# Peptides against a protein of PDB entry 5OOQ: the designs that were tried, part 120

Target 1, 227 residues: chain A of PDB entry 5OOQ
Amino acid sequence: YREDVRQVVTHPANALSFLQPGRLVEISVNGKDNYGWGAVVDFAKRINKRNPSAVYTDHESYIVNVVVNTMYIDSPVNLLKPFNPTLPEGIRPAEEGEKSICAVIPITLDSIKSIGNLRLYMPKDIRASGQKETVGKSLREVNRRFPDGIPVLDPVKNMKIEDEDFLKLMKKIDVLNTKLSSNPLTNSMRLEELYGKYSRKHDLHEDMKQLKRKISESQAVIQLDDL

## One batch from the design tools (peptide; made by RFdiffusion4, then SolubleMPNN)

Design b2_p20_5_s2 (from b2_p20_5, 6 letters changed)
Fold by OpenDDE base, seed 5:
Structure b2_p20_5_s2 (fold): chain B 227 residues (1-227), chain A 20 residues (1-20)
Amino acid sequence: as target 1 above (227 residues)
Amino acid sequence: SYQPSFDYIDESENPERLDL
């Protein structure tokens, strides 16, 4: 379900109107290279000068330039070509223990995991010396302020996506999330009531409560993965 | 108190839309 939501949200008809300079977006390139949250610089329709007849999917038909602060320090960033989303070999996010730098990378809409409800104030010329590093500092500060994650735009309330099938999908997700959030507690309470009636031993009651909680949590995780 | 040296816009309630 999450991927279905992402496909709708990142479609040009929905996403482009929210890609103002400074808009925070969560970035994953080729489904494997997670750069985390970056800031939008600008976007343009994808044009292939070598093959003007090239047809792109909707999600690949625009190039979004974004500032990231998680680029591996030894990545060949000098080989990056403006408006070319095919990244050179070696362009990747820093792994654990590696140093990172700020970079502007061109991505497609398909590389956006989520669109945030926050916008940074962007420098007028991001390519000027030191400007991308300033944005990088701002990104770090935002991450510090939002340790539980940057809030995501609501597709219905904020983005005003009114497609009937999408609305049905969102309702289904909301119902499932409510059930998943309540189930561990409800099941725990019900188990406490049941075991309180049948178990005279405090130790057995607690053991059963813990076991049921673990089972419920495991089931909830599985269901969330199916969303 | 640590004051952040940067400002951001919180558009949780009413996000701005580009005219396209």
Scores: peptide ipSAE 0.426, ipTM 0.858, DockQ to the pose 0.657; fails the geometry check
Fold by OpenDDE base, seed 1:
Structure b2_p20_5_s2 (fold): chain B 227 residues (1-227), chain A 20 residues (1-20)
Amino acid sequence: as target 1 above (227 residues)
Amino acid sequence: SYQPSFDYIDESENPERLDL
């Protein structure tokens, strides 16, 4: 269900009005290259000069230029072409232990995982010397201030998506989340925690609680994967 | 060291929309 929500949120009819300069977006290219949170520079309708009759899907019909601070340092960033979302080979985020640099990359709406409720103040000319690095510093500061993650725009409250099917989807997700929280195992764990305080077998109850928690967490993960 | 004043806009309550 998370993917279904993402498809609706990132649809041009919903997303474009929130892609102001400085808007934070979470970026995943081709489902494998996670750049984390970046800042929107601008966007434009995708035009194929070689094939003007090319028809793109809704999620591929626009190009969004974003500043990221997680580009692998040895990536061929000089080969990046503005408004060309087909990234050159070797363009990737830095892995653990690798050095990263700031870069402006063109992405499609399909590469947006989430739209944040935060906007950075952007330089007038992001391509000027040192400007990308300034935005990169701001991105680092944001991540520092929000260790639990950057707040995401609420599709209903913030984005005002009022489609009936979408609202039904959101309700289903809420129900599932509620069911997960009300899982008998979770409740049993809480009960065991409560009784463990009074039980002569306190140690066993604590062990059982931990086991139940692990089971509940495992089930929760499975259920979340289905969302 | 001039720490650039990191300023951001929190639009959690009322996000701005582009006139498209």
Scores: peptide ipSAE 0.428, ipTM 0.861, DockQ to the pose 0.678
Fold by OpenDDE base, seed 4:
Structure b2_p20_5_s2 (fold): chain B 227 residues (1-227), chain A 20 residues (1-20)
Amino acid sequence: as target 1 above (227 residues)
Amino acid sequence: SYQPSFDYIDESENPERLDL
């Protein structure tokens, strides 16, 4: 269901109106290269100079330039071409333990995982020396302030997507999320009651409560992946 | 600790739309 929502949200008819400079977007290229949250610089309709008759899908018909702060330090960033979403070999996000740098990368709408409700104030010339790094610092600060994740635009309330089938999909997701949230809480309360009967020590009860919260959070994450 | 004043716009209530 998440992919179905993503397809609707990232369609040009819905997404383009929210891709102002500084808009935060979550980026995943080719379903494997996760750059995390980046900031929109600009966008343009995709034009193939070599093949003007080239037809692109709706989700591939626009190029969005975004600043990311998660580019692997040894990536060949000098080979990046503005408005060319075909990334050179070796362009990838930094893995755990690797150093990262700031870069502007061209992506398609299909590479947007989510659109955030936050916008950064962008420098006038992002290509000027030090400007990408300034945006990178801002991205780090945002991630620090939102440890549970950057809030996402509501497709219905914020984006005003009024398609009937989409609304039905959203309602179904809400029902599933409610069931997923209620079951862990109910199970955690039952487990807490059960362990409360066996635990004579208040400290063990608190530890169990914390563990139940962690289990509930983990189950919620797993269930969200199944959506 | 010097918290750099990071300014962002929160558009959770009324997001701006581009006129396309």
Scores: peptide ipSAE 0.426, ipTM 0.859, DockQ to the pose 0.637
Fold by OpenDDE base, seed 3:
Parts: sequence; structure tokens; C-alpha cells
Structure b2_p20_5_s2 (fold): chain B 227 residues (1-227), chain A 20 residues (1-20)
Amino acid sequence: as target 1 above (227 residues)
Amino acid sequence: SYQPSFDYIDESENPERLDL
């Protein structure tokens, strides 16, 4: 269900209106490279100059430039091409114990895990010397102020997604969450928060996905039993 | 400790939308 929500939220029809400069977004590239929260610089429609007839999926049809502060220091950042979301080999987030640097990376909407309710004040020229590092400091400070995670935009209240199927999905999720809240062991939100914290510390992103899937499956079974 | 006054906008109540 979370992936379904993510697909709707990150669809251009919903996401683009909230990708102002400074918008905080949680970034996961190729489902494996978790950069954490970054700040939006800008976005543009993806255009293939070599193949103008190239058709992209909705989630790959736009490129979002984001500042991250978790880039591995020895990543070949000089090979990054603006508006090219195909990242060079070796571009990755720093692992535990590795040094990180600030970088601007081009990503697709599909690489957005969540959209935050916070926006940073961005420098006018992010490419100027020292500006990305300033944003990086701001990102660190935000993370410090929000140790439990940066608040995510509410898809219904904030993003005003009014799709009936989506609303039904959200209601189902709410029902599931309510049922889970009644069981102290299955406090999935706490588990997710905990796992989110652990994932950030231990690169347990895949384990989190598996656990979320298991929790979702278990919840689905519980709902089936209660119906 | 010099806390850099970084300013952020909390849009939890009324997020701005780009006119697209």
C-alpha cells in the first residue's frame, strides 16, 4: 500500500506543484541508494535531444535537481551531468564510517520516496562556490531538529489529492493503522519510524521494505479475518 | 555555539502550489 501511495504522490500531476526550490524530498535512487532528505533546486521536463521521440513513463518524464549532503566523498561528482538522471558509475551515498559531501544530483520523480512539508530558503545560485555546502548545513540542522524524521506532506489535506481510488486506499490504510495501534506489538508506525532510523544508520533499507511488506501482509490477513 | 539561523518554511498547514 505504501508503494501505491508513493506512486500517486510522486505522479507529475500531484508532485510537480510542490517541487518549489527548497522543498525537502526524501531520495532513494534505484531502490538501493538512499541519500536521505535533500532540497529541490529545480525541475524540468525530460527531453532526449538524441531521441526526441523517446517516451518516458510519467514518473521518469521529469528531472528534479536536488542538493544532497550524503554523497560519498570519492564519488565521481565531476561526471554528473545536469538534467541527466542516469548517474555515472560510482555515484552513491556515503556508507557508515565514510565521509560525505554535498552535491547536486538529477533524479526522476520515481526516486522520490516522500515529499516533506518543509522548504529551505535556497541561495539564488546553488552552483556558486560554497552554496551547496550552505544548503548541506541547513539539511543537517533540519535533521537535528526533527530527530524522528521530517514531516511528510499529507496527500489529502496538503496535496489535495481527490482521486476516489486514492481516497479509498488512504481509508484502508487508516483502518489498518488503527487496528495496528490497538496492538502494541504491531505498532507499525513506530516500527517504521524505528526502522527508518535504523535504515538510516545501518543501510537496512531492504530489510525495511521486507518488513513493511510482511507487516502489510499481516495486516491484510487481520483485516480479512475481521471482515 | 553559533547556531546558524537557517530559516525554513513549514507548510504543514497551507503548502504553496506552483501554478503549472
Scores: peptide ipSAE 0.416, ipTM 0.852, DockQ to the pose 0.704

Design b2_p20_5_s3 (from b2_p20_5, 6 letters changed)
Fold by OpenDDE base, seed 1:
Structure b2_p20_5_s3 (fold): chain B 227 residues (1-227), chain A 20 residues (1-20)
Amino acid sequence: as target 1 above (227 residues)
Amino acid sequence: SYQPIFDYIDESENPKRLKL
């Protein structure tokens, strides 16, 4: 269900009006290269100069240039071509323990995982020396301020997607989320009852809160997989 | 002087300038 929501949200008819300069977007290229949250520079309709008759899907028909601060430092960023979403070999996010740099990458709408409810103040010329690094600092500061995650645009309240089938989909998701949240509470209460019977000691309550958090996180992950 | 680095768009789509 999350993918279905993503397809609707990232469709040009819905997404383009929210891709203003500085808009935060969560980026996953080819479903595997996760750059995290980046900032929109600009977008344009995809034009193939070599094959003007090329037909693209709706989600591939536009190119979005985004600043990311998670590019692997040794990536061949000099080979990046503006508005060419076919990334050179070796262009990837930094892994754990690797150093990252700021880069502007061209992506398709299909590479947008989510659209944030935040917009950065963007430099006038992002390609000028030091400007992308300034945006990178801003991205770090945003992540610091939102430790629980950057707020995502609500498709209905914020994006005003009023399609009836989409609204039905959202309602189904809400019902499922409610059912899944009710089960953790029941399991949490049972766990609390179980631990309450065994825990004469104050320390077990903190462990239970941590376990409940882990269970909630695990259930959130399961919910993520089932939706 | 804290320079605002981002705007938060609330439910009303009014960007609240989050001042750093």
Scores: peptide ipSAE 0.119, ipTM 0.680, DockQ to the pose 0.178; fails the geometry check
Fold by OpenDDE base, seed 4:
Structure b2_p20_5_s3 (fold): chain B 227 residues (1-227), chain A 20 residues (1-20)
Amino acid sequence: as target 1 above (227 residues)
Amino acid sequence: SYQPIFDYIDESENPKRLKL
């Protein structure tokens, strides 16, 4: 169920409008390399210069550049190519006891584990000397301030995901979580009330979502032309 | 002057600038 939620949340139609510069995202590359929380720099539609007709899945169709502060110090970061999510061999997070550095990593939407409810103030030029380290310091400070974890965007309240199937999924998850808690009936009723309120705003939110998608797609194209 | 390092979006969707 967590993966099902993640698939919906990280779908371009939902995620792109929340991938503003400085947005915190939790990063797991290939389900193995956990970089922790990073900050979004930008995103673009994935273009294969060698095969322009290449079709990617929705979750692989966009590349998100993120600043992480957990890159292993001896990783070949010089081999990183902007907007190439195929990471060179040796690019990995630092393990316990290893030194880490700040790096900008291109990831796919599929590598986003969660989207945070925080957005850093980003330097104007992240590629300038020392700027990624500044972001790295900010990330450390955020982690210090949120010892229990960085707050995650609520898919319904914050992201306004109003898809009926998704709402049903969330309801099922809530019921399951509640069954694990001492009072299952009270929590299910709260969920119905919550979703009932969201359903009434469906039309406006859908329009906003579509608009945000179009804007994000347009911005993604512009960024590619500037590369 | 504490420079804000991040915005927090609360349940109201209003970004609160958390000033350090």
Scores: peptide ipSAE 0.131, ipTM 0.683, DockQ to the pose 0.154; fails the geometry check
Fold by OpenDDE base, seed 5:
Structure b2_p20_5_s3 (fold): chain B 227 residues (1-227), chain A 20 residues (1-20)
Amino acid sequence: as target 1 above (227 residues)
Amino acid sequence: SYQPIFDYIDESENPKRLKL
């Protein structure tokens, strides 16, 4: 159910109007690289200059540039290409005990886990020296002020998603949450089972997506070698 | 002077500048 909600929330028709500069978003790249909460710089429609006929899914059809403060310090950030969501090898979040730096990374809508109900004041020129670090400090301060987590946009109240099937989904989730609150042990096991099934489905979906991406990248490389 | 670092959008979609 959470993935179904995420798919609707992150669809371009719903998400783009909330991806203003400074909007906080929770970032997970390829289902494995969790950067935590970052700040939106801007977004653009994905254009493949090398293959103009490339068809992207709705969730992959836009590139969102985000500032993160969790980039591993030894990541090859200089290899990051603007508007290329295919991140170079070695671009990853810092693990526990590792040092992190601020970076601007291009992501797809599919890499957004959640959209926050907070918007940072962004520098006019994020590419200027020290500006991404300023945003990084702001992100740390926000995290400090919201120890229980950054508030997420309400899909119905804030995002005004009025799709009937979505509203039915939200009602089902609310009923489940109410039942889960009434029996914590049975509910934790069911949540773990749901999360386990969801994690397996997500892992499979991410594996399929990674496989499709590898196939697409391999085809793109083959097309580049044939040109 | 603490410059406001973020805006909070309340349930009414009114951006309230939370001055931190």
Scores: peptide ipSAE 0.099, ipTM 0.668, DockQ to the pose 0.188; fails the geometry check
Fold by OpenDDE base, seed 2:
Structure b2_p20_5_s3 (fold): chain B 227 residues (1-227), chain A 20 residues (1-20)
Amino acid sequence: as target 1 above (227 residues)
Amino acid sequence: SYQPIFDYIDESENPKRLKL
């Protein structure tokens, strides 16, 4: 059930509107490399320049750049490429007793374990010297203030996911949590139907984003002509 | 001087600026 909820929450149609600069996200890469909570820098649609016809799953179709403060100090961070989620060998979080550094890593939506209900104030230029470390200090302060964990966005109350099947899933989870009944939901078929609906919503979201850009560009041109 | 380090979005979707 938790994975089913995660799949819906991290779907582009739901997640992208909450991946603003400074948004906290909990990061797990390849199901084993836990970086903890990081801060979103930006995101973009995944483009393969070598294979423009490459088809990605919905959860792999976007790349999110995030600042983490848990990178192993001897990781080859100089080999990291923005918007390339294929991480070089040796890129990993620090283990217990190891020193860590701040780094910007590109991840897919599938590497997001949770989306936090907090946004950091981000530096204008995160790539400038010392700016990642500033974000790293802010992340430590946030963790200090929330010893019981960073608050997660509520999928219904905060994210406004109003799909009927998802609401039914959430209600079932609530009932199960109250009743401690471990009945596996055979809801895999309903999840596929949900993804189909979300895919359509995503297309509309991209269209709206493009429209907003065109409007902004048009307004900028008008201001230039009035000068 | 306490600089705001993050916004907390409450249930009302109004970001509350948490000042350090």
Scores: peptide ipSAE 0.049, ipTM 0.676, DockQ to the pose 0.103; fails the geometry check

Design b2_p20_5_s4 (from b2_p20_5, 9 letters changed)
Fold by OpenDDE base, seed 1:
Structure b2_p20_5_s4 (fold): chain B 227 residues (1-227), chain A 20 residues (1-20)
Amino acid sequence: as target 1 above (227 residues)
Amino acid sequence: AYTESFRYIDESENPARLEL
């Protein structure tokens, strides 16, 4: 269900109006290259100069230029072309222990994992010397201030997506999340009641904690499969 | 010094929209 929500949120009809300069977006390219949160520079409709008759999917029909601060230092960033979302080979985020640099990368809407409710103040000329590094510092500061993650725009309350099927989807997710959050607690309470009835011994409290953890883990796995 | 000058816009209540 998370992917279904993402598809609706990142559709041009919904996403484009929120892609102002400085808008924070969470970036995942090709489902494997996670750049984390970046800042929107601008966007444009995708035009293929070599094949003007090329038809793109809705999620591939626009290019968004974003500043990221997680680019691998040895990536061939000089080969990046503005408004070309086909990234050169070797363009990737830094792995653990690798050094990163700031870069402007062109992505499609399909590469947006989440749209944040925060915007940065952007330099007028992001391509000027030192400007992308300034944005990179701002991105680091945002991540520092939001250790639990950057808040995401609410599709209904903030984005005002009013599609009936989408609202039904959101309700289903909320019900599932409530059931999944309540089930560990309910199972925990039932376990506490069960163990409270059967054992006054302290050793059973540790067993209860372990069982609660196993129940929570099992439910989390089921949640990951259903969402 | 940078931390003190850092500013962002929180649009959690009313996010700005582009007129397209």
Scores: peptide ipSAE 0.431, ipTM 0.863, DockQ to the pose 0.705
Fold by OpenDDE base, seed 4:
Structure b2_p20_5_s4 (fold): chain B 227 residues (1-227), chain A 20 residues (1-20)
Amino acid sequence: as target 1 above (227 residues)
Amino acid sequence: AYTESFRYIDESENPARLEL
């Protein structure tokens, strides 16, 4: 269901009007290279100069330039070409324990996982020395301020997607989320009661509060995997 | 110093749209 929503949200008819400079977008290239949240620089219609007759899918027909702060430091960033979404070999996000740098990468709409409700103030010339690093600092600050994740645009309320089939899909997702949330809450309350009884016997009240938080966090993660 | 100067636009209520 998440992929179905993503396909509708990232369609040019819906997404392009929200890709202003500084718009935050969550980036996943080829379903494997997760760059996290980046900031939109600009976008353009994809043109193949070598093959003008090339036909692209709707989701591949536009190129979006985005600033990311998660590029692996030893990636061949000098080989990046503006408005060429075919990334050179070795262009990847930093893994755990690796150093990252700021880079501007060209992506397709299909590489957008989500569109945020936040926009950054962008430098006039992002290609000037030090400007991408300034945006990178802003991205770090955003992640610090939103530890639970950057808020995502509501497809119905914010994006005004009024397709009947899409609205039915969203209602189905809401019902499923309610069912998934009701079971964890019921289980967490039962666990809280069980641990409350245990803590009264063993004077472990503080450990129970921490465990409840961990259980609620784990249940939130399970809900994300089932969507 | 940078944290104090950090600014963003929250468009959760009414997001801006590009005229295309």
Scores: peptide ipSAE 0.431, ipTM 0.864, DockQ to the pose 0.646
Fold by OpenDDE base, seed 5:
Structure b2_p20_5_s4 (fold): chain B 227 residues (1-227), chain A 20 residues (1-20)
Amino acid sequence: as target 1 above (227 residues)
Amino acid sequence: AYTESFRYIDESENPARLEL
């Protein structure tokens, strides 16, 4: 159910109107690289200059530039290409015990886990020296002020998603959450099972997506070498 | 202190929307 909600929320028809500069978004790249909460810089429609006829899914049809403060310090951030969501090898979040730095990364809508109800005041020029670090400090301060997590936009009340099937889905989730609150132990196990099934399905879908991407990239490289 | 200059907008009640 959470993935179904995420798919609807992150669809361009719903998400784009909320991707103002400074909007907080929770980022997971390829379902494996969790960068945590970042701040939106801007977004643009994805254009493939090398293959103008490339067809992207709705969730991959836009590139969102986001500031993260969790980039591994030894990541090759100099290889990041603006408006290219295919991240170079070695671009990853810092693991436990590793040092992190601030970076601007291009992501797709499909890499957004959640959209927050908070916006930061963004510098006019994020590429100027020290500006990313300023945003990084702001992100740390937000996390400090919201130890229980950054509030997420309500899809119905805030985003005004009025799709009937979606509203039915949300009602089912609310009923389940109410039942879960009444029996914490049985509900925690069920939530863990649902989350585990969801996580496994998500991991499988992400693995398939990564595999498809690797195949597509390998084919694109082969086609470029054959040209 | 950086904490004093920290500003954010809470849009939990009425979030701004871009005109697309």
Scores: peptide ipSAE 0.426, ipTM 0.863, DockQ to the pose 0.772
Fold by OpenDDE base, seed 2:
Structure b2_p20_5_s4 (fold): chain B 227 residues (1-227), chain A 20 residues (1-20)
Amino acid sequence: as target 1 above (227 residues)
Amino acid sequence: AYTESFRYIDESENPARLEL
């Protein structure tokens, strides 16, 4: 059920509006590499220049660049490519007893474990020398100030996810936490319905954006022809 | 040494939203 909530929260329709520069997010890459809390730099729609017809899942359709302070020191960070979420071999968090460094890594929405209600003040140019380390110091200070964990955005109160099926899911989770009566199959079916609704909403939103762009481009061309 | 005072925004009550 926590994974079900995570999938809804990290869906583009919900998550993107909260991925401002400096937003704290908890990062787990490929379900195994836990980087802890990092800070959002920026995000962009995933574009495959080599295969423009590539279709990504909703959770893989955006790339989020994040600063982490837990990168293993001997990781081949020089091989990292901006907006390429396929991380080179050897890119991993530091284990216990290993030294870590700050790095900017590109991740998908699926690599976000949670979205925090805290946002750091980010430097204007994160790629400038020493700026990543400044953010890294801030991340350490946050962890020091919040030993019980960074507070997570409330999906309903903060994110204003008002979907009736999601609210029902949340209520069921609360009931299940109380009664241990899980019907995983029913919850899975409802999750699929929710994803279907979010996917349709996203598609409509993108279609509207594309239409607005086409209209704007057409108007610009008309204005150029009228000039 | 300008200890850049650690600053963060707590948006627990009203988180900012990007206009998309």
Scores: peptide ipSAE 0.429, ipTM 0.867, DockQ to the pose 0.480

